# Peptides against a protein of PDB entry 4N78, part 134

Target 1, 186 residues: chain A of PDB entry 4N78
Amino acid sequence: HFQVICRLLGYQGIAVVMEELLKVVKSLLQGTILQYVKTLMEVMPKICRLPRHEYGSPGILEFFHHQLKDIVEYAELKTVCFQNLREVGNAILFCLLIEQSLSLEEVCDLLHAAPFQNILPRVHVKEGERLDAKMKRLESKYAPLHLVPLIERLGTPQQIAIAREGDLLTKERLCCGLSMFEVILT
Target 2, 155 residues: chain B of PDB entry 4N78
Amino acid sequence: MAELQMLLEEEIPGGRRALFDSYTNLERVADYCENNYIQSADKQRALEETKAYTTQSLASVAYLINTLANNVLQMLDIQASQLRRMESSINHISQTVDIHKEKVARREIGILTTNKNTSRTHKIIAPANLERPVRYIRKPIDYTILDDIGHGVKW

## One batch from the design tools (peptide; made by RFdiffusion4, then SolubleMPNN)

Design b2_p17_5_s1 (from b2_p17_5, 9 letters changed)
Fold by OpenDDE base, seed 1:
Structure b2_p17_5_s1 (fold): chain B 186 residues (1-186), chain C 155 residues (1-155), chain A 17 residues (1-17)
Amino acid sequence: as target 1 above (186 residues)
Amino acid sequence: as target 2 above (155 residues)
Amino acid sequence: DEILEAYFSRNLPVFQP
């Protein structure tokens, strides 16, 4: 699903969605969640010390239950605050999955374009073979597929310009060095 | 453009007119041949003359049709070429627009990105002795160890 | 006859293969 979303939205659509999600997350964090946290901090006991071990596990539990009674009985915490936290969590996960899916799409695009852009994978060298010779043969084999040089040789100036720009856009992908998710986490 | 215009405005209409005029002329020739045959004392000669005119007439019509057809074909070829050029231009514009849109989109999404911190993951030098992962044998937690801890009712 | 031939030859070009 996320792959389809990435394909459908493209960079622009993804950017818009991410921006809006960030706004939503920010709104939730700075608004409702912050308010609940403040309220919880106010209701939190100022002194919550570990009771003596002599009370045993049930006694300790009752102690904490008593100390945290106001928090436990705060019904809105479960219904509203936790829901907002879920929404934030979902937003974060969504962003992560979108980025991952986008990265996969970009990698696929790069791989598909590679033969046309003189980007060749490192080939496995068997014993007795020279890597350089093998790579040279591979380069020679795929040389006719190099799009930009081909267009530079045969195309109009306008076509050459478009080809170069297209080549650059194909090579420059987010997955090569950029992360959206890291921005979201900050 | 000039060639196409000439074909459209002069050559093709001219060819059509020529064919029409030819029709009229052929009718006159036919009438002449008929009358000549009727009036001539030498019917064989008149027939040969008619054959000659017929051959000439057919050749002329064929020529006119061929010329007109070629002009029409040429016109169509020019138009086809123009359409191809137009298509190419449209495609170029479209591609330019698409590239522009893509650049804009990339800028927009780029604002939402940061450089991947390639933390130089210190090559975790795999310790030479890969200690076999000690299979975590879930030893059952012997809870009896806790039996002596607390006021548990020894039943 | 000459007039017609002249007229025909002038107005109806012959296809030359």
Scores: peptide ipSAE 0.016, ipTM 0.717, DockQ to the pose 0.004; fails the geometry check
Fold by OpenDDE base, seed 5:
Structure b2_p17_5_s1 (fold): chain B 186 residues (1-186), chain C 155 residues (1-155), chain A 17 residues (1-17)
Amino acid sequence: as target 1 above (186 residues)
Amino acid sequence: as target 2 above (155 residues)
Amino acid sequence: DEILEAYFSRNLPVFQP
């Protein structure tokens, strides 16, 4: 699903969605969640000492339940605050999964473009074969597919410009050195 | 443009008219040949004359058809060339627009990105003295160490 | 081709009434 979303939205659509999600998260954090946290801080017991171990696990639980009774019984905490936290969590996960899916798409694009951009994979050399000879053979095999040099030789100035720009845009991908998720976490 | 216009407005219509006129003329020639053969005392001469007119007529019609066909083909080639040029222009514009859109999109998403912290893999300098793998002796977790943490009563 | 060209250069006879 996320892969399809990435393909449908593209960079622009993803940017818009992420911006809106960030706004929503910000609104939730600075608004409702902050308000509930402040309220919880106010009702939080100022002194919560560890009960004696002699009370056993049930007694300790009852102790904390009694100390936190006002918080546990706060109905809005369960219905509103936890829901908002869930929404924030979902937004974060969504952003993470979108970025991962986008990275996969970008890698696929890079791999598909590689033969046309003179990017050759390292060939496994069997014992006794020269790596250089294999690479040279591979280069020669794919030389006719080099798009930019081909267009520079046969194309119009406008085509050359477009080809160069296209080549640059193809090489430059977010997955090469940029992270959106890190920005979302800040 | 001038060549195409000449083909469309003058040469092709003119060729069509010439063919039509040729048709009318062929009928006249046929009538003449038929009558001449019937009325002539020398049938051999009349036949030879008919053959000559037939050959000439066929050659003329063939020429007219060939000329017209070539003009039509030339017209189509010019039009095809014009269409290809237009298509090329449209494609260039389309590609330019797509590149522009992509650049805009990348700028927008770029605002939402930061550089990946390439964790400089600190060269784990292997300690010179490979400490012999100390046989992992599963020591039972002595939980008594935690007995001093908190209000736990040592029995 | 030369023979054809020679034939192509000929016009249909115009019979005048």
Scores: peptide ipSAE 0.024, ipTM 0.717, DockQ to the pose 0.005
Fold by OpenDDE base, seed 2:
Structure b2_p17_5_s1 (fold): chain B 186 residues (1-186), chain C 155 residues (1-155), chain A 17 residues (1-17)
Amino acid sequence: as target 1 above (186 residues)
Amino acid sequence: as target 2 above (155 residues)
Amino acid sequence: DEILEAYFSRNLPVFQP
């Protein structure tokens, strides 16, 4: 599902959705959640001492239940505060999953474009083979596929300009060094 | 442009008119040949003349048709070339617009990104001196140390 | 084309009525 969303929205659509989600999260955190946290802090027992172990687990539970009775009975906590926290959590997860899905798509695009951009994978060298010789052979093999040099030789100035810009856009992807999720966490 | 205009306005219409005129002339030639054959005392000569006129007429029509056909083909080739040029121009504009849109989109999403802290995993330079694995000596956990921690009944 | 041109150059006798 997230892969499909990424494909449908593209960079622009994802940006818009992420911006709106950030606004929602900010609103929830600074508004409703903050208010509930403040209220909870006010009703929280100022002194909560550990009960004696002699009460056993049931007695200790009852003790804390009694101390936290006002919080447990706060109906709005369950209906509103926890719901808002779920929404924030869902938003965070959504952002994470979108970024992961986008990264996967970008990596796939980069891999598909690599032969056309003179980006060759490191080849496994068997014992006795020179890495340099193998790499040179690979470079020679894929040299005719290099799109920009090909267009520079055969294309019009306008085509060359477009090819260069397209090449740059293909190489520059978010997954290469940028994270959206880190921004969401700050 | 001048060549296409000449083909459309002069050569092709002219060729069509020539074919029409040729049709009229052929009818006249046929009438002449028929009458000449009927009236001639030397029917063999009249027949040979008719054959000559027929051959000439067919050759003339064939030439006119060929010329007209070639002009039409040339016209179509020029038009096809013009369409291809237009298509190329449209494609170029489309690509330029798409690139621009992509750049804008990337700027927008870029605002929502930060540099990945590639924690350069410090090459854990294995300390040259492999600290000898300190043999984990399982010291029995003395639980009596916890006897003083909490409200436990010291028996 | 040359043969056709040669034949065409032989003006069809315009039968003037």
Scores: peptide ipSAE 0.023, ipTM 0.715, DockQ to the pose 0.005
Fold by OpenDDE base, seed 4:
Structure b2_p17_5_s1 (fold): chain B 186 residues (1-186), chain C 155 residues (1-155), chain A 17 residues (1-17)
Amino acid sequence: as target 1 above (186 residues)
Amino acid sequence: as target 2 above (155 residues)
Amino acid sequence: DEILEAYFSRNLPVFQP
């Protein structure tokens, strides 16, 4: 599904969706979540000493229950705050999955374009075959597919310009060095 | 443009008119030949004259048709050439627009990106034992694995 | 084509009634 979304939306659509999602996340974080966190900080026991181990696990648990009673009884924490956190979590996951899907799509595009851009795949060399010879054969095989040189020979200046720009755009992908997810995490 | 216009407005219509006029003229020639044959005391001469007119008429019609056909073909060739030029222009514009859109899109998404901290992944020391390339059996990517990821309504 | 042109140049007799 995410792959289809990525294909459908493209860079533009993804950008728009991500921007809006970031706004939503920001709103959630700076709004409701922040308020709840502040409230939680207020009700948080200022001094929570570790109970003596002599109380045993049940006693320790009871101690913490008592200390955190106000937090546990804060009903809105469960209903609203946790929901907002889920929404944020979902947003993060969405972004992650979109980025992953986009990266896959970009890699596929790069791979598909490679023969046309004089990017040769790494050839598995069988034992006894010279890598160089195999690479030369591949180069020769794909040489006619080199789009930019072909257009430079046969095309108009305008076509050449477009081909070069297209080639550059094809080579440059987000997956090569950029991350959206990292931005979302900041 | 001028040539195409001449073909469309003058040559082809003119050729059609000429062909039509030829039809009318042929009818007259036929009538003449018939009457001449009937009225002539020398039937052989009349027949030879008819043959001559027939040959001339056929040649004329053939010429007219050929000329008209060539003009039509020329017209079509010019139009085809124009269409090709137009197509080329449209394609150029389309590509330019697409590139522009792509650049804009990339800028927009680029704002939402940061450089991947490629931690210098330690040189994956290739394990000394090159695991035999497991024959990549292209298992069809079972996309159903993703069906359970998310609250997608199973329709 | 030259032959056809030659024939065409020979005016078909327009028989006036």
Scores: peptide ipSAE 0.023, ipTM 0.718, DockQ to the pose 0.005

Design b2_p17_5_s2 (from b2_p17_5, 8 letters changed)
Fold by OpenDDE base, seed 5:
Structure b2_p17_5_s2 (fold): chain B 186 residues (1-186), chain C 155 residues (1-155), chain A 17 residues (1-17)
Amino acid sequence: as target 1 above (186 residues)
Amino acid sequence: as target 2 above (155 residues)
Amino acid sequence: DEILEAYFSRNLPTFQP
């Protein structure tokens, strides 16, 4: 699903969605969640000492339940605050999964473009074969597919410009050095 | 443009008219040949004359058809060439627009990105002295160590 | 085409009635 979303939205659509999600998260954090946290801090017991172990696990639980009774019984905490936290969590996960899916798509694009951009994979050399000879053979095999040099030789100035720009845009991908998720976490 | 216009407005219509006129002329020639053959005392001569006119007429029509066909083909080639040029121009514009859109999109998403912290893999300098793998002796976790942490009563 | 054109141009029927 996320892969399809990435393909449908593209960079622009993803940017818009992420911006809106960030706004929503910000609104939830600075608004409702902050308000509930402040309220919880106010009702939090100022002194919560560890009960004696002699009370056993049930007694200790009852002790804490009694100390936190007002918090546990706060109905809005369960219905509103936890829901908002879930929404924030979902937003974060969504962003993570979108970035991962986008990275996969970008890698695929790079791999598909590689033969046309003179990017050749390292060939496994069997014992006794020269790596250089294999690479040279591979280069020669794919030389006719080099798009930019081909267009520079046969194309119009406008085509050359487009080809160069296209080549640059193809090489430059977010997955090469940029992270959106890190921005979302800040 | 001038060549195409000449083909469309003058040469092709002119060729069509010439063919039509040729049709009318052929009817006249046919009538002549028929009458001449009927009236002639020398049927052999009349036949030879008819053959000559027939050959000439066929050659004329063939020429007119060929000329017209060539003009039509030339017209179509010119039009096809014009369409190809237009298509090329449209494609160039389309590609330019797409590149522009992509650049805009990348700028927008770029605002939402930061550089990946390439954790410089600190060269784990292998310690010179490979400490002999100390046989992992599963020592039972002595939980008594935690007995002193908190209000736990040592029995 | 040039040969054909030359041939046909020379053989145009001059039908003089």
Scores: peptide ipSAE 0.020, ipTM 0.720, DockQ to the pose 0.005
Fold by OpenDDE base, seed 1:
Structure b2_p17_5_s2 (fold): chain B 186 residues (1-186), chain C 155 residues (1-155), chain A 17 residues (1-17)
Amino acid sequence: as target 1 above (186 residues)
Amino acid sequence: as target 2 above (155 residues)
Amino acid sequence: DEILEAYFSRNLPTFQP
């Protein structure tokens, strides 16, 4: 699903969605969640010390239950605060999954374009073979597929310009060095 | 453009007119041949003359048709070429627009990105001896080990 | 004859194969 979303939205659509999600998360964090946290801090006992072990586990539990009674009875915590936290969590996960999916799409694009852009994988060298010779043969084999040089040779100036720009756009992908998710976490 | 215009405005209409005129002339020639044959004392000569005129007339018409046809074909070829050029231009514009849109989109999403901290993850040198994954034998957690940790009552 | 001459006097190009 996320792959389909990435394909459908493209960079622009993803950017818009991410921006809006960030706004939502910010709103939730700075608004409702912050308010609940403040309230919880106010209701939290100022002194919550470990009771003596002599009370046993039930006694200790009752002690904490009593000390935290106001928090436990705060119904809105479960209904509203936790829901907001879930929404934040979902937003974060969504962003992560979108980025991962986008990265996969970008990698696929890069791989598909590679033969046309003189990007060749390192070939496994068997014993007795020279890597350089093998790579040279591979380069020679795929040389006719190099799109930009081909267009530079045969195309119009406008076509050459478009080809170069297209080539650059194909090579420059987010997955090569950029992370959206890291921004979201900050 | 000039060639196409000439074909459209002069050559093709001219060819059509020529064919029409030829038709009218052929009718006159036919009438003449008929009358000549009827009036001539030498029917064989008249027939041979008619054959000659017929051959010439047919050749003429064939030429006119061929010329007109070629002009029409040429016109169509020019138009086809123009359409191809137009298509190419549209495609170039479209591609330019798409590239622009893509650049804008990339800038927008780029604002939402930061450089990947390539933490130099120390090459986890895979230990040379891949210890066979010791089958995780779920050993029951002996919780008695924790009996001495904390305020647990040793009974 | 005049009609035919007039017709052919226009030097109608003949189709040369």
Scores: peptide ipSAE 0.018, ipTM 0.718, DockQ to the pose 0.004
Fold by OpenDDE base, seed 3:
Structure b2_p17_5_s2 (fold): chain B 186 residues (1-186), chain C 155 residues (1-155), chain A 17 residues (1-17)
Amino acid sequence: as target 1 above (186 residues)
Amino acid sequence: as target 2 above (155 residues)
Amino acid sequence: DEILEAYFSRNLPTFQP
């Protein structure tokens, strides 16, 4: 689903969605969640001493349950605050998954474009074969597919300009060095 | 442009008119030949004359049709060339717009990005034994292997 | 085309009414 979303929205659509999600998250954090956190801080026991280990695990649990009874019984915490936290969590996960999916799409695009941009993978060399000779042969084999040089030779000035720009746009991808998720976490 | 205009306004209409006029003339020639044959004492001579007129008439019509056809073809070629040029122009504009849109989109998403902290990824220790890339041998899928698998109706 | 042109140049007898 996320891959399809990435393909459908493109860079612009993804940007818009991310911006809106950030606004929502900000609103939730600075609004409802902050208010509940403040309230929780006020009702939090000022002194919570560790019970004696002699009470055992059940007794210790009961002790803390009693100390936090007012918090646990605060119904709005479960219905509103936790829901908002879920929404924030979902938004974060959404952003992460979108970035991952986008990176995959970008890598695929780079791989598909590689033969046309003179980007050749390192070829496995069998014992006795020279890597250089094999690579040269491979380069020669794919040389006719090099789009920009081909257009430079056969195309109009306008076509050449478009081809160069297209080539650059194809090479420059977010996955090469940029992270969107890191910005969202900041 | 001048050539196309000449073809559309002068040559092709002129050729059509010529064919129409030729039709009328051919009817007159036919009438003449018929009357000449009936009235002539020398039927053989009249027949030879009719043959000559027939040949000439056919040649004339053939020429007119050929000329008109060539003019129409030339017109179509010019129009096709114009359309190709227009298409090329539209394509260039479209591509330019697409590139521009892409650049704008990239700027927008770029605002939401930061440089990846290249954490020194642990040196991917290349496995010592690089397994020889198994040459992908495209084996034709033998579907007969599946013939014995399933409740398919044995025809 | 040259043959046809040669035949065309020989004007169909315009029967003047």
Scores: peptide ipSAE 0.023, ipTM 0.716, DockQ to the pose 0.005
Fold by OpenDDE base, seed 2:
Structure b2_p17_5_s2 (fold): chain B 186 residues (1-186), chain C 155 residues (1-155), chain A 17 residues (1-17)
Amino acid sequence: as target 1 above (186 residues)
Amino acid sequence: as target 2 above (155 residues)
Amino acid sequence: DEILEAYFSRNLPTFQP
């Protein structure tokens, strides 16, 4: 599902959704959740001492139930505060999953474009083979597929410009060094 | 442009008119040949003349058709070339617009990104002195040590 | 084309009525 969403929205759509989610999260955190936390802090027992072990587990439970009675009976905590926390959690998870899905798509695109951009994987060298010789052979093999040099030789100035820009856009992806999720966590 | 215009306005209409005129002329030639054959005392000569006119007429029509066909083909080739050029131009514009849109989109999403802290995994410089793996001597956990801490009912 | 041109150059007798 997240992969499909990434494909449908693209960079622009994802940006818009992420911005709106951040606004929602900010609103929830600074508004409703903050107010409930303040209220909870006010009703929290100022002194909550550990009961004596002599009361046993049932007695200790009853003690804490009594001390936290006002909090437990706060109906809005379950219906509103916890719901808002779930929404924030869902938003965070959504952002994480979107970024992961986007990264996968970008990596796939980079891998598919690599032969056309003179990006060759490091080849496993068997014992006795020279890595340099193998790499040179690979470079020679894929040299005709290099799109920008090909267009520079055969294309019009306009086509060359477009090819160079396209090449740059293909190489520059978020997964190469940027994270959206880290921004969401700050 | 001048060549296409000449084909459309002069050569092709002219060729069509020539074919039409040829049709009228052929009818006249046919009438002449028929009358000449009927009136001639030398039927063999009249027949040979008719054959000659027929051959000439067919050749003339064939030439006119061929010329017209070639002009039409040339016209179509020029038009096809123009369409291809237009298509190329449209594609170029489309690609330029797409690139621009992509750049804008990337700027927008870029605002929502930060550099990945590639925590340079500090090369765990293996401490030069490999602490000899202290042989984990499984000391039996003496659970009796916990007997004094837990208020468990000594039955 | 040359043969056809040569034949065409032989003006169809314009039968002037």
Scores: peptide ipSAE 0.023, ipTM 0.716, DockQ to the pose 0.005

